# Designs tried in a protein design run: peptides against a protein of PDB entry 4Z63. Part 300

Target 1, 334 residues: chain A of PDB entry 4Z63
Amino acid sequence: LCLGMNDLTGNIPEDLFHLKRLNLLGIQENRLSGSLSREIRNLSSLVRLDVSWNLFSGEIPDVFDELPQLKFFLGQTNGFIGGIPKSLANSPSLNLLNLRNNSLSGRLMLNCTAMIALNSLDLGTNRFNGRLPENLPDCKRLKNVNLARNTFHGQVPESFKNFESLSYFSLSNSSLANISSALGILQHCKNLTTLVLTLNFHGEALPDDSSLHFEKLKVLVVANCRLTGSMPRWLSSSNELQLLDLSWNRLTGAIPSWIGDFKALFYLDLSNNSFTGEIPKSLTKLESLTSRNISVNEPSPDFPFFMKRNESARALQYNQIFGFPPTIELGHNN

## One batch from the design tools (peptide; made by RFdiffusion4, then SolubleMPNN)

Design b2_p28_7_s2 (from b2_p28_7, 12 letters changed)
Fold by OpenDDE base, seed 1:
Structure b2_p28_7_s2 (fold): chain B 334 residues (1-334), chain A 28 residues (1-28)
Amino acid sequence: as target 1 above (334 residues)
Amino acid sequence: SEADAMLANDPEATAVMFSSQENVKLFS
């Protein structure tokens, strides 16, 4: 049953939950309000539940033990409060959980040993507090993790050295500390292609440890951290780099010539730093900017990027990284 | 848009968003 993208109001009729053979319930992008009914437990055949972009409130009902086939739960952009219900945090069937942009709170706890199918987790823009869950690497299929804009504190857990499944990780604006430790840990994530750490590590030094290596790194965003130091030499070994944003830091020194050696680099933002010297001539030779034939053959990370052109502009969703206009931002340096 | 909602909360934060589509990820 798909009723998304309407102007439906009020609560879901309780009789809808008598549809025991229902595999798909999509009621996203409406004005549905109230609590999400516990009677969703009656939808024992449910594979996909999309209640996103509504006005739902209250706690998410703890009935997911009665939904043994549920693979997809989409509840982003609602008013949900409380925590992740225990049955959801223990779901062996769940592949994707999206609860971004809610009011969920407390310590984030997932039983990763039970969540054997979880591959995507979006809990960004919530009120989760405490430390990052150390057991996330136990979610052996978990590739995509957004935990941005939560009230986490402390450091990236040491256990994340074992996060082999991790390919996409955003921790933007989560009050994280110790960038050296974070990078030292996350370099062990052999499948890590996208790393977003914006608005963390305030005033720390960006490590220039040549022992750091991110083999598969395509996207690095570490903006607005007030980071000190220079362009990190270790980054030069990330030959697959496509997007680099180090804007709004306090980075100094010259922009190194190796920045132009990245064959796939199409987006570079080094703006609002304290870089000095000449613009490397190698930037004028970036193949991604000069060759019309960007062989789109590399699967663009399945990530739409949002670019906000200015503070007042709406973020434009780019469904592909390649949808970003080729950009070099070097403004507001010395 | 999901992006607009994220940016409204923190316009300076770059974030990743996951769409309602199974394999579509959003980066903002």
Scores: peptide ipSAE 0.022, ipTM 0.588, DockQ to the pose 0.109; fails the geometry check
Fold by OpenDDE base, seed 5:
Structure b2_p28_7_s2 (fold): chain B 334 residues (1-334), chain A 28 residues (1-28)
Amino acid sequence: as target 1 above (334 residues)
Amino acid sequence: SEADAMLANDPEATAVMFSSQENVKLFS
């Protein structure tokens, strides 16, 4: 049943929960309100539940143990409160969980040893607090993780060195500290292609440790951290780099010539730093800016990127990085 | 004054925002 993108109001009719053979329930982009009914438990054949972009409130019902076939739960942009229900946090069938832009709170807890199928987790823009869950690497299929805009004080857990499945990771604006430790840990994530760490590590030094290596890194965003130091030499080994944003830091020194050696680099923002010297001539030879036919195997995170033209402008959402215009921003360095 | 990053994800505050439609603005 697909009833998305309407102006439906009220709550889900109880009789709908008698549909025991229903595989897909999509009621997204409506004005449905109240609590999400516990009677969802009766939908024992449910594979996909999309209740996103509604006015649902209260706690998410703890009924997911009765939904053994549920693979997709989309509840982004609602008023859900409380935590992730225990049955949801233990779901062996769930592939994708999206609860972005809610009011979920408390400590984030997932039973990753039970969640054997989880591949995408979006919990961005919630009120989770405490520390990052150390057991996330136990989710052996988890590739996409958005935890941005939560209050995860402290450091990236050391256990994340074992996060082999991790491909797309955002922790932007989550009150993280110790960038040196974070990068030192995350370099062990051999499948990591997208890393967003914006609005963390305030005033720290960007490490220039040549032992750091991100083999498959395509997207690095570490903007607005007030980071000190220079362009990190370790980044030059990330030959697949497509997007680099280090804007709004306190980086100094020259822009190195190796920045123009990235064949796939189509977006570069080094604006609002303290870089000096000449613009590398190699930047004028970037194949990504001169050739139309760059078959870039683009990273496709499940979480969107947002671009603002200016601080006062509304953010533009991009579901794929390919949507970004080819850009070189070097403004406000002198 | 330091501005917010021009590239981010989840640029909105932790407050819940409601919309009846998906608010995707692509670059033109």
Scores: peptide ipSAE 0.016, ipTM 0.566, DockQ to the pose 0.106
Fold by OpenDDE base, seed 2:
Structure b2_p28_7_s2 (fold): chain B 334 residues (1-334), chain A 28 residues (1-28)
Amino acid sequence: as target 1 above (334 residues)
Amino acid sequence: SEADAMLANDPEATAVMFSSQENVKLFS
């Protein structure tokens, strides 16, 4: 049953929960309000539940033990409060959980040993606090993780060295500390292609440790951290780099010539730093900017990238990095 | 599917700031 993208108001009719053979319930992008009924437990054949972009409030009901086939739960952009229900945090069937842009709070806890099918987790823009869950790497299929805009004080857990499934990771604006430790840990994530760490590590030094290596890194975003240091030499070994944003930091020194050696680099933002010297001539030879025929295998994170042109503008959603215009931004440097 | 996850994501998640525009916040 798909009723998304309408102007439906009020509560979900109770009779809808008698549909025991229902595999898909999509009621997204409406004006549905009140609590999400516990009677969703009656939908024992449910594979996909989409209640996103509504006015739901209260706690998410703890009934997911009665939904053994549920693979997709989308509840983003609601008013949900409380934590992740225990049955949801233990779901062995769940592949995707999206609860972004809610009012969920407390410590983030997932039973990753039980969540054997979880491959995508979006909990961005909530009120989770405490530390990052150390057991996330136990979610052996977890590829996409957005935890941005929460309050995860402290450091990236050391256990994330073993996060082999991790491909797309966003921790933007999550009150993280110790960028050196974070990068030192996350370099062990051999499948990591997208790393977004914007608005963390305030005033720290960007490490220039030549031992750091991100083999498959395609997207690195570490903007607005007030980071000190220079362009990190270790980044030169990330030959698949497509997008680099280090804007709004306090980085100094020259822009190195190796920045132009990235065959797939189509988006570079180094603006609002303290870089000096000449612009490398190699930047004018970037194949991605000169050749239309470069097939770039883009990382496809489950979380889109958004560009706001101004504070009043709607954020433009880019589902693919290729949606970004080829850009070199070096403005507002010394 | 991965495609289903991509369509469900909202702009406030991850910030990449493009310097070419005032107050450009990229969110991933």
Scores: peptide ipSAE 0.021, ipTM 0.590, DockQ to the pose 0.208; fails the geometry check
Fold by OpenDDE base, seed 4:
Structure b2_p28_7_s2 (fold): chain B 334 residues (1-334), chain A 28 residues (1-28)
Amino acid sequence: as target 1 above (334 residues)
Amino acid sequence: SEADAMLANDPEATAVMFSSQENVKLFS
């Protein structure tokens, strides 16, 4: 049953929960309000539940043990409070959990040993606090992780060295500290292609450790951290780099010529730093900017990217990294 | 209103609100 993208108000009619054979309930993009009913437990055949973009409030009901076939739960952009319900945090069937842009709070706790099917987790823009869950790497299929805009103060857990499934990771604006440790740990994530760390590590030094290596890194965003240092030499070995944003830092020195050697680099933002010297001529040789046919057939994270062009403009949402216009931004340097 | 609060808490709105800086990209 798909009732999304309407102006429906009130609560879900109780009679809907009598539909024992219902595989999909989509009521997203409405004005539904109140608590999400516990009677969802009656939808024993449910595979997909989408209640996103509504006005739901209260705690998410702890009924997911009665939904053995549930693979997809989308509840982003609601007013949910409390934590992740125990039954949801232990769901063996769940593939995707999206609860971005809610008011969920407390420590993030997931039983990753039980969540054997979880591959995408979006909990961005919530009120989670404490440390990052050390057991996230135990979610053996977890590929997409957005935990941005929470208060996960401290460091990236050492256990994330074993996060082999991790491909897309956003921790933007999560009060993280110790970028050297974070990069030192995350380099062990051999499937990591997208790393977003914007608005963390305030005033720290960007490490230039030549031992750092991100083999499959395609997207690196570490903007607005006030990072000191220079363009990191270790990044030159990330041959698959497509997007680099180091804007709004305090980086110094020259922009190195190897920045133009990235065959797939189509988006470069080094603006609002303290770079000096000449613009590398190698930037004029970027194949991705000279050829019209950028291969777009690459996996993208499930979380969106946002770009604001001016103060009065709304942020533009990009669901795929390839939606970004080819860009070289070197403005506001010395 | 609750609707206004939801709009204010939207990732785009949050990006706009916290981007005190021009031309800052927010990825979350």
Scores: peptide ipSAE 0.015, ipTM 0.583, DockQ to the pose 0.136

Design b2_p28_7_s3 (from b2_p28_7, 14 letters changed)
Fold by OpenDDE base, seed 4:
Structure b2_p28_7_s3 (fold): chain B 334 residues (1-334), chain A 28 residues (1-28)
Amino acid sequence: as target 1 above (334 residues)
Amino acid sequence: SEADKMLANDPEATAVMFSSQENVKLFN
């Protein structure tokens, strides 16, 4: 049953919960309000539940133990409060959990040993606090993780060295500290292709440790951290780099010539730093900017990138990194 | 309205059927 993208108001009719054979309930993009009924437990055949973009409030009901086939739960952009209910945090069937842009709070706790199928987790823009859950690497299939815009004070857990499934990771604007430790840990994530750390590590030094290596890194975004230091030499070994954003830092020194050696680099933003010297001539030879048809047949992350032109503008969503226009931004350097 | 606030506070330009990360770049 798909009733999304309407102007429906009120709550879900109780009779809807008698549909025991219902595999898909999509009621997204409406004005449905009130609490999400616990009677969703009666939808025992449910595979996909999409209640996103509504006005639901209250706590998410703890009924997911009665939904053994549920693979997809989308609840982004609601007014949900409280934590992730225990049954949801223990769901063995769940592949994707999206609860972005809610008012969920407390410590983030997931039973990753039980959540054997979880591959995508979006909990961005909530009120989670405390530390990052150390057991996230126990979610053995967890590939996509958005925890941005929460309040995860402290450092990236050491356990994340074992986060082998991790491919796409955003921790932007989460009050994280110690970029050196974070990078030192995350370099062990062998499948990591996308790393977003914007608005963290305020005023720290960007490490220039030659021992750091991100072999599969395609996207690195560490903007607006007021980071000091220079262009890190370790980054030159990330031969698959496609997007680099280090804008709005306090980076100094020259832009190194190796920045033009990245064959796949199509988006470079080093703006609003304190770089000096000449623009490397190698930047004029970037293949990605000279060849029109770099069809990088790479699996796009299951999450979009957002670009905001100004503070008042809506963020533009790019479902694929290749949706970004080829860009070299070196403005506002000293 | 509360709905307008929720939509205004959502960094996404469009509804997403899958997980989405807030990889927001600010152009100044």
Scores: peptide ipSAE 0.017, ipTM 0.606, DockQ to the pose 0.086
Fold by OpenDDE base, seed 5:
Structure b2_p28_7_s3 (fold): chain B 334 residues (1-334), chain A 28 residues (1-28)
Amino acid sequence: as target 1 above (334 residues)
Amino acid sequence: SEADKMLANDPEATAVMFSSQENVKLFN
């Protein structure tokens, strides 16, 4: 049943929960309000539940143990409060959980040992607090993780060295500290292609440790951290780099010539730093900008990127990295 | 309601300050 993108109001009719053979329920992008009924437990054949972009409130019901076939739960942009229900946090069938832009709070807890099928987790823009869950690497299929805009004080857990499934990771604006530790840990994530750490590590030094290596890194965004230091030499070994944003930091020194050696680099923003010297001539020879025939396999994170032309403008959502225009931005340097 | 505030403050739907957005890039 697909009723999305309407002006439906009120609650879900109770009789809808008698549909025992229902596999797909999509009621997204409406004005549905109130609590999400516990009677969703009666939808024992449910594979996909989409209640996103509504006015739902209250706690998410703890009934997911009665939904053994549920693979997709989309509840982004609602008013849900409380935590992740225990049955949801233990779901062995769930592949994707999207609860971005809610009012979920407390300590984030998932039983990753039970969540054997979890591939994508989007909990961005909530009120989770405390530390990052140390057991996230136990979610052996977890590839996409957005935890941005929560209050995860402290450091990236040491256990994330074992996060082999991790490919797309965003922790933007989550009050993280110790960038050296974070990068030192996350370099062990062998499948990591997209790393977004914007609005953390305020005023720290960007490490220039030659022992750091991110083999599969395609997208690195560490903007607006007021980071000190220079362009990190370890980054030169990330030969698959496609997008680099280090804007709005306090980086100094010259822009190194090796920045032009990245064959797939199509988006570079080093603006609003304190770089000096000449613009490397190698930047004028970037194959991605000069050749029309370069096919780039892009990472596809489930979490969006947002681009704004100015602070007052509406952010443009990009679900694909290729949506960004080819860009070299070096403005506002010394 | 809190839900109304969440909808109104969704960075995908509204103009939100750079410092309060996730995965945000400023473009000239």
Scores: peptide ipSAE 0.015, ipTM 0.597, DockQ to the pose 0.114
Fold by OpenDDE base, seed 3:
Order: sequence, then C-alpha cells, then structure tokens
Structure b2_p28_7_s3 (fold): chain B 334 residues (1-334), chain A 28 residues (1-28)
Amino acid sequence: as target 1 above (334 residues)
Amino acid sequence: SEADKMLANDPEATAVMFSSQENVKLFN
C-alpha cells in the first residue's frame, strides 16, 4: 500500500493494521500525526515501512520482534523521541534504518551481532549523546553510516580499524576530537570511499603523516574545522579522488602541484584558508574539468549531501555527488 | 503553518560547504 506524497492528515486508521499480508506500507510525505501505533506489530508480513516526512511523535514502538521480514524502515523527518527500541536494535532482518532528523536521544546502542543484515544506517540530525558505539564494526554488512549532527563526544573508537564493510561515513558536526587518531584509525577501512568530517576537530592540526593512506577514497570533506597545517602529502596517494573540500580551515603553505594529478577530481574547494604562493599550473590538466564526456564512477551513499554557501544559508540537497558542478574554488586565501 | 515549516526544512545530514564565489571551470 503506497499512499505517499499526499496531504493526508490525522492518525493512521486502526483498521489498516488488520492487513496481515501487507508487504509494503508507504505513507511518507504526508501530515500524519500522533504516535506510531503499536498495532504495526500486526503487519507480520511487512518488508518495507516508510513513515518518513510526517508529524509523528512519541517513542517508536518496541514491536519489531513481531516484524521478522522487515528490511526497510524509513522514519526520517518526524518528531520521534526516546531511543531506538530494543527490538529494532536487535533486528536480524533489517537492511536499512533511516531515522534522520528526529528527536531521538540518549546513548546510541545497537546490537550489531544480531543485526546481521544491516547495510545502511542514517541517524543524522538527532539528539544522541555520549560516545560513538564501539561495536558498530560488528555490523559486518554495514556500508553506509550517517551519524552527523549528533552530540557525540570523544574520539573515533579504535575498534573502527576493523570496520571493513564501511564505505560511506559521515560524522559531520558531531563534536568529535582528535583528527590525527580518527584518520589513523579510518585509513584501515579498506572500502572507505566517502568520508565527511566537517565541523569537528576544532582548531586541531591536520596530520601530514606520509604513512597515512586511503586507497579507495573518492570523497573527502573536512570543512569548517579551523584546522591548521598544510595540504597533507598522504592525500596525493588517493588516486581515485573525485571531490575534495578542505574549505574554511586555517591551512597554510602552497597548494601542491600534485593536486592536478587526480584524473577523476571534478570538485575542489580549498577556499577560506591561508594558502600562499601561485596557483599550480597542473590544475589546468585536470581531465574532469577539460572534458564534459568524462563518466565518473560516483560513490552512492544512501544519505544525501547538502550544499551550503555559508552557515546561515539554506542548504541545497543533492542526491548524487555528480549533481555538483565541476568546480575549483580557491578564494579567500589572502 | 508550523507543520509546513518543519516538513520543508530537513536539516543537513551531510554538509558540504561552498564559498560565495562563482564556480570556475578552467576549460569549456
């Protein structure tokens, strides 16, 4: 049953929960309100539940143990409060959990040893606090992780060295500390292609350790951290780099010539730093900027990217990185 | 309405910051 993208109001009729053979319930992008009924437990054949973009409130009901076939739960952009229900945090069937832009709070706890099918987790823009869960790498199929805009404290857990499945990771604006440790740990994530760390590590030094290596890195965004240091030499070995944003830091020194050696680099933002010297002539050799016919193998995280011109501006949503125009931004460095 | 504002303003999950300058292509 798909009733999304309408102007439906009020509560879900209770009789809807009598549909025991229902595989898909999509009621997203409406004005549905109230609590999400516990009677969802009666939908025992449910594979996909989409209640996103509504006015639901209260706690998410702890009924997911009665939904053994549920693979997709989308609840982003609601007013849900409390934590992740125990039955949801232990779901062996769940592939995708999206609860972005809610009011969920407390410590983030998932039983990753039980969540054997989880491949995408979006909990961005919530009120989770405490430390990052050390056991996330135990979610052996987890590829996409958005934990941005929460109130996590401390450092990236050492256990994330073992996060082999991790491909797309956003921790933007989550009060994290110790960028040196974070990069030192995350370099061990051999499948990591997209890393977003914007609005963390305030005033720290960007490490220039030549031993750091991100082989599969395509997208690196570490903007607005007030980072000191220079362009990191280790980044030159990330030959698949497509998008680099180090804007709004305090980086100094010259822009190195190797920045023009990235064959797939189509978006470069080094603006609002303290770089000096000449613009490298090698930037004119960027193939992605010289030909419109270059096909880019785009990383495709399940979470969107948002473009902001400044902190006060409205964000523009991009579902694909390819949607970004080919760009070189080097402004505001003097 | 307040509800419309809430639904219209989904905060950023992953932020990419851009300068206020015009995007520059070096070659057409």
Scores: peptide ipSAE 0.011, ipTM 0.518, DockQ to the pose 0.301; fails the geometry check
Fold by OpenDDE base, seed 1:
Structure b2_p28_7_s3 (fold): chain B 334 residues (1-334), chain A 28 residues (1-28)
Amino acid sequence: as target 1 above (334 residues)
Amino acid sequence: SEADKMLANDPEATAVMFSSQENVKLFN
């Protein structure tokens, strides 16, 4: 049953939950309000539940043990409160969980040992607190993780060295500390292609450790951390780099010539730093900017990028990195 | 939520964010 993209109001009629053979319920992008009914438990054949972009409130019902076939739960942009229900946090069938832009709170707890099918997790823009869950790497298929804009504290767990499935990771604006440790850990994520760490590590030094290596890194965003140091030499070995944003830091020194050696680099933002010297001539030879025919294998995270043209501007949503205009931004340097 | 509003109005917003933030909705 698909009723998305309407102006439906009120709550879901209880009689809808008598549809026990229903595999898909999509009621996204409406004005549905109230609590999500516990009677969703009656939809025992449900594979996909999309209630996103509504006005739902209250706690998410703890009935997911009665939904053994549920693979997709989309509840982003609602008013859900409380935590992730225990039955949801233990779901062996769930592939994708999207609860971003809610008011979920408490410590993030997932039973990753039970969640054997989970491949995408978006819990960004919530009120989760405490530390990052150390057991996330136990979610052996977990590829996409957005935990941005939560009140996490401390460091990236050491256990994330074993996060081999991790490909897309955002921890933006989560009060994280120790960038050296974070990068030292995350370099072990051999499938990591997209890393976003914006608005963390306030005032720390960006490590220039030649031992750091991110082989498959395509997207690196570490903006607005007030990071000190210089352009990190270890980044030069990330030959697949497509997007680099180190804007709004306190980085110094010259922009190195190797920045122009990235064949796939089409978006570079080094603005609002303290870089000095000349603009590398190699930047004028970036193949991605000079040749229209470069096939770029774009990483496709399950969560969007947002671009603000200025601090006061509304963020523009991009579902694909390729949607970003080819850009070199070097403004507001010394 | 108030938290979402605060995050949306973060004065330290970057030019490019990999964010989960969509539209700020007012919830009762």
Scores: peptide ipSAE 0.018, ipTM 0.559, DockQ to the pose 0.086

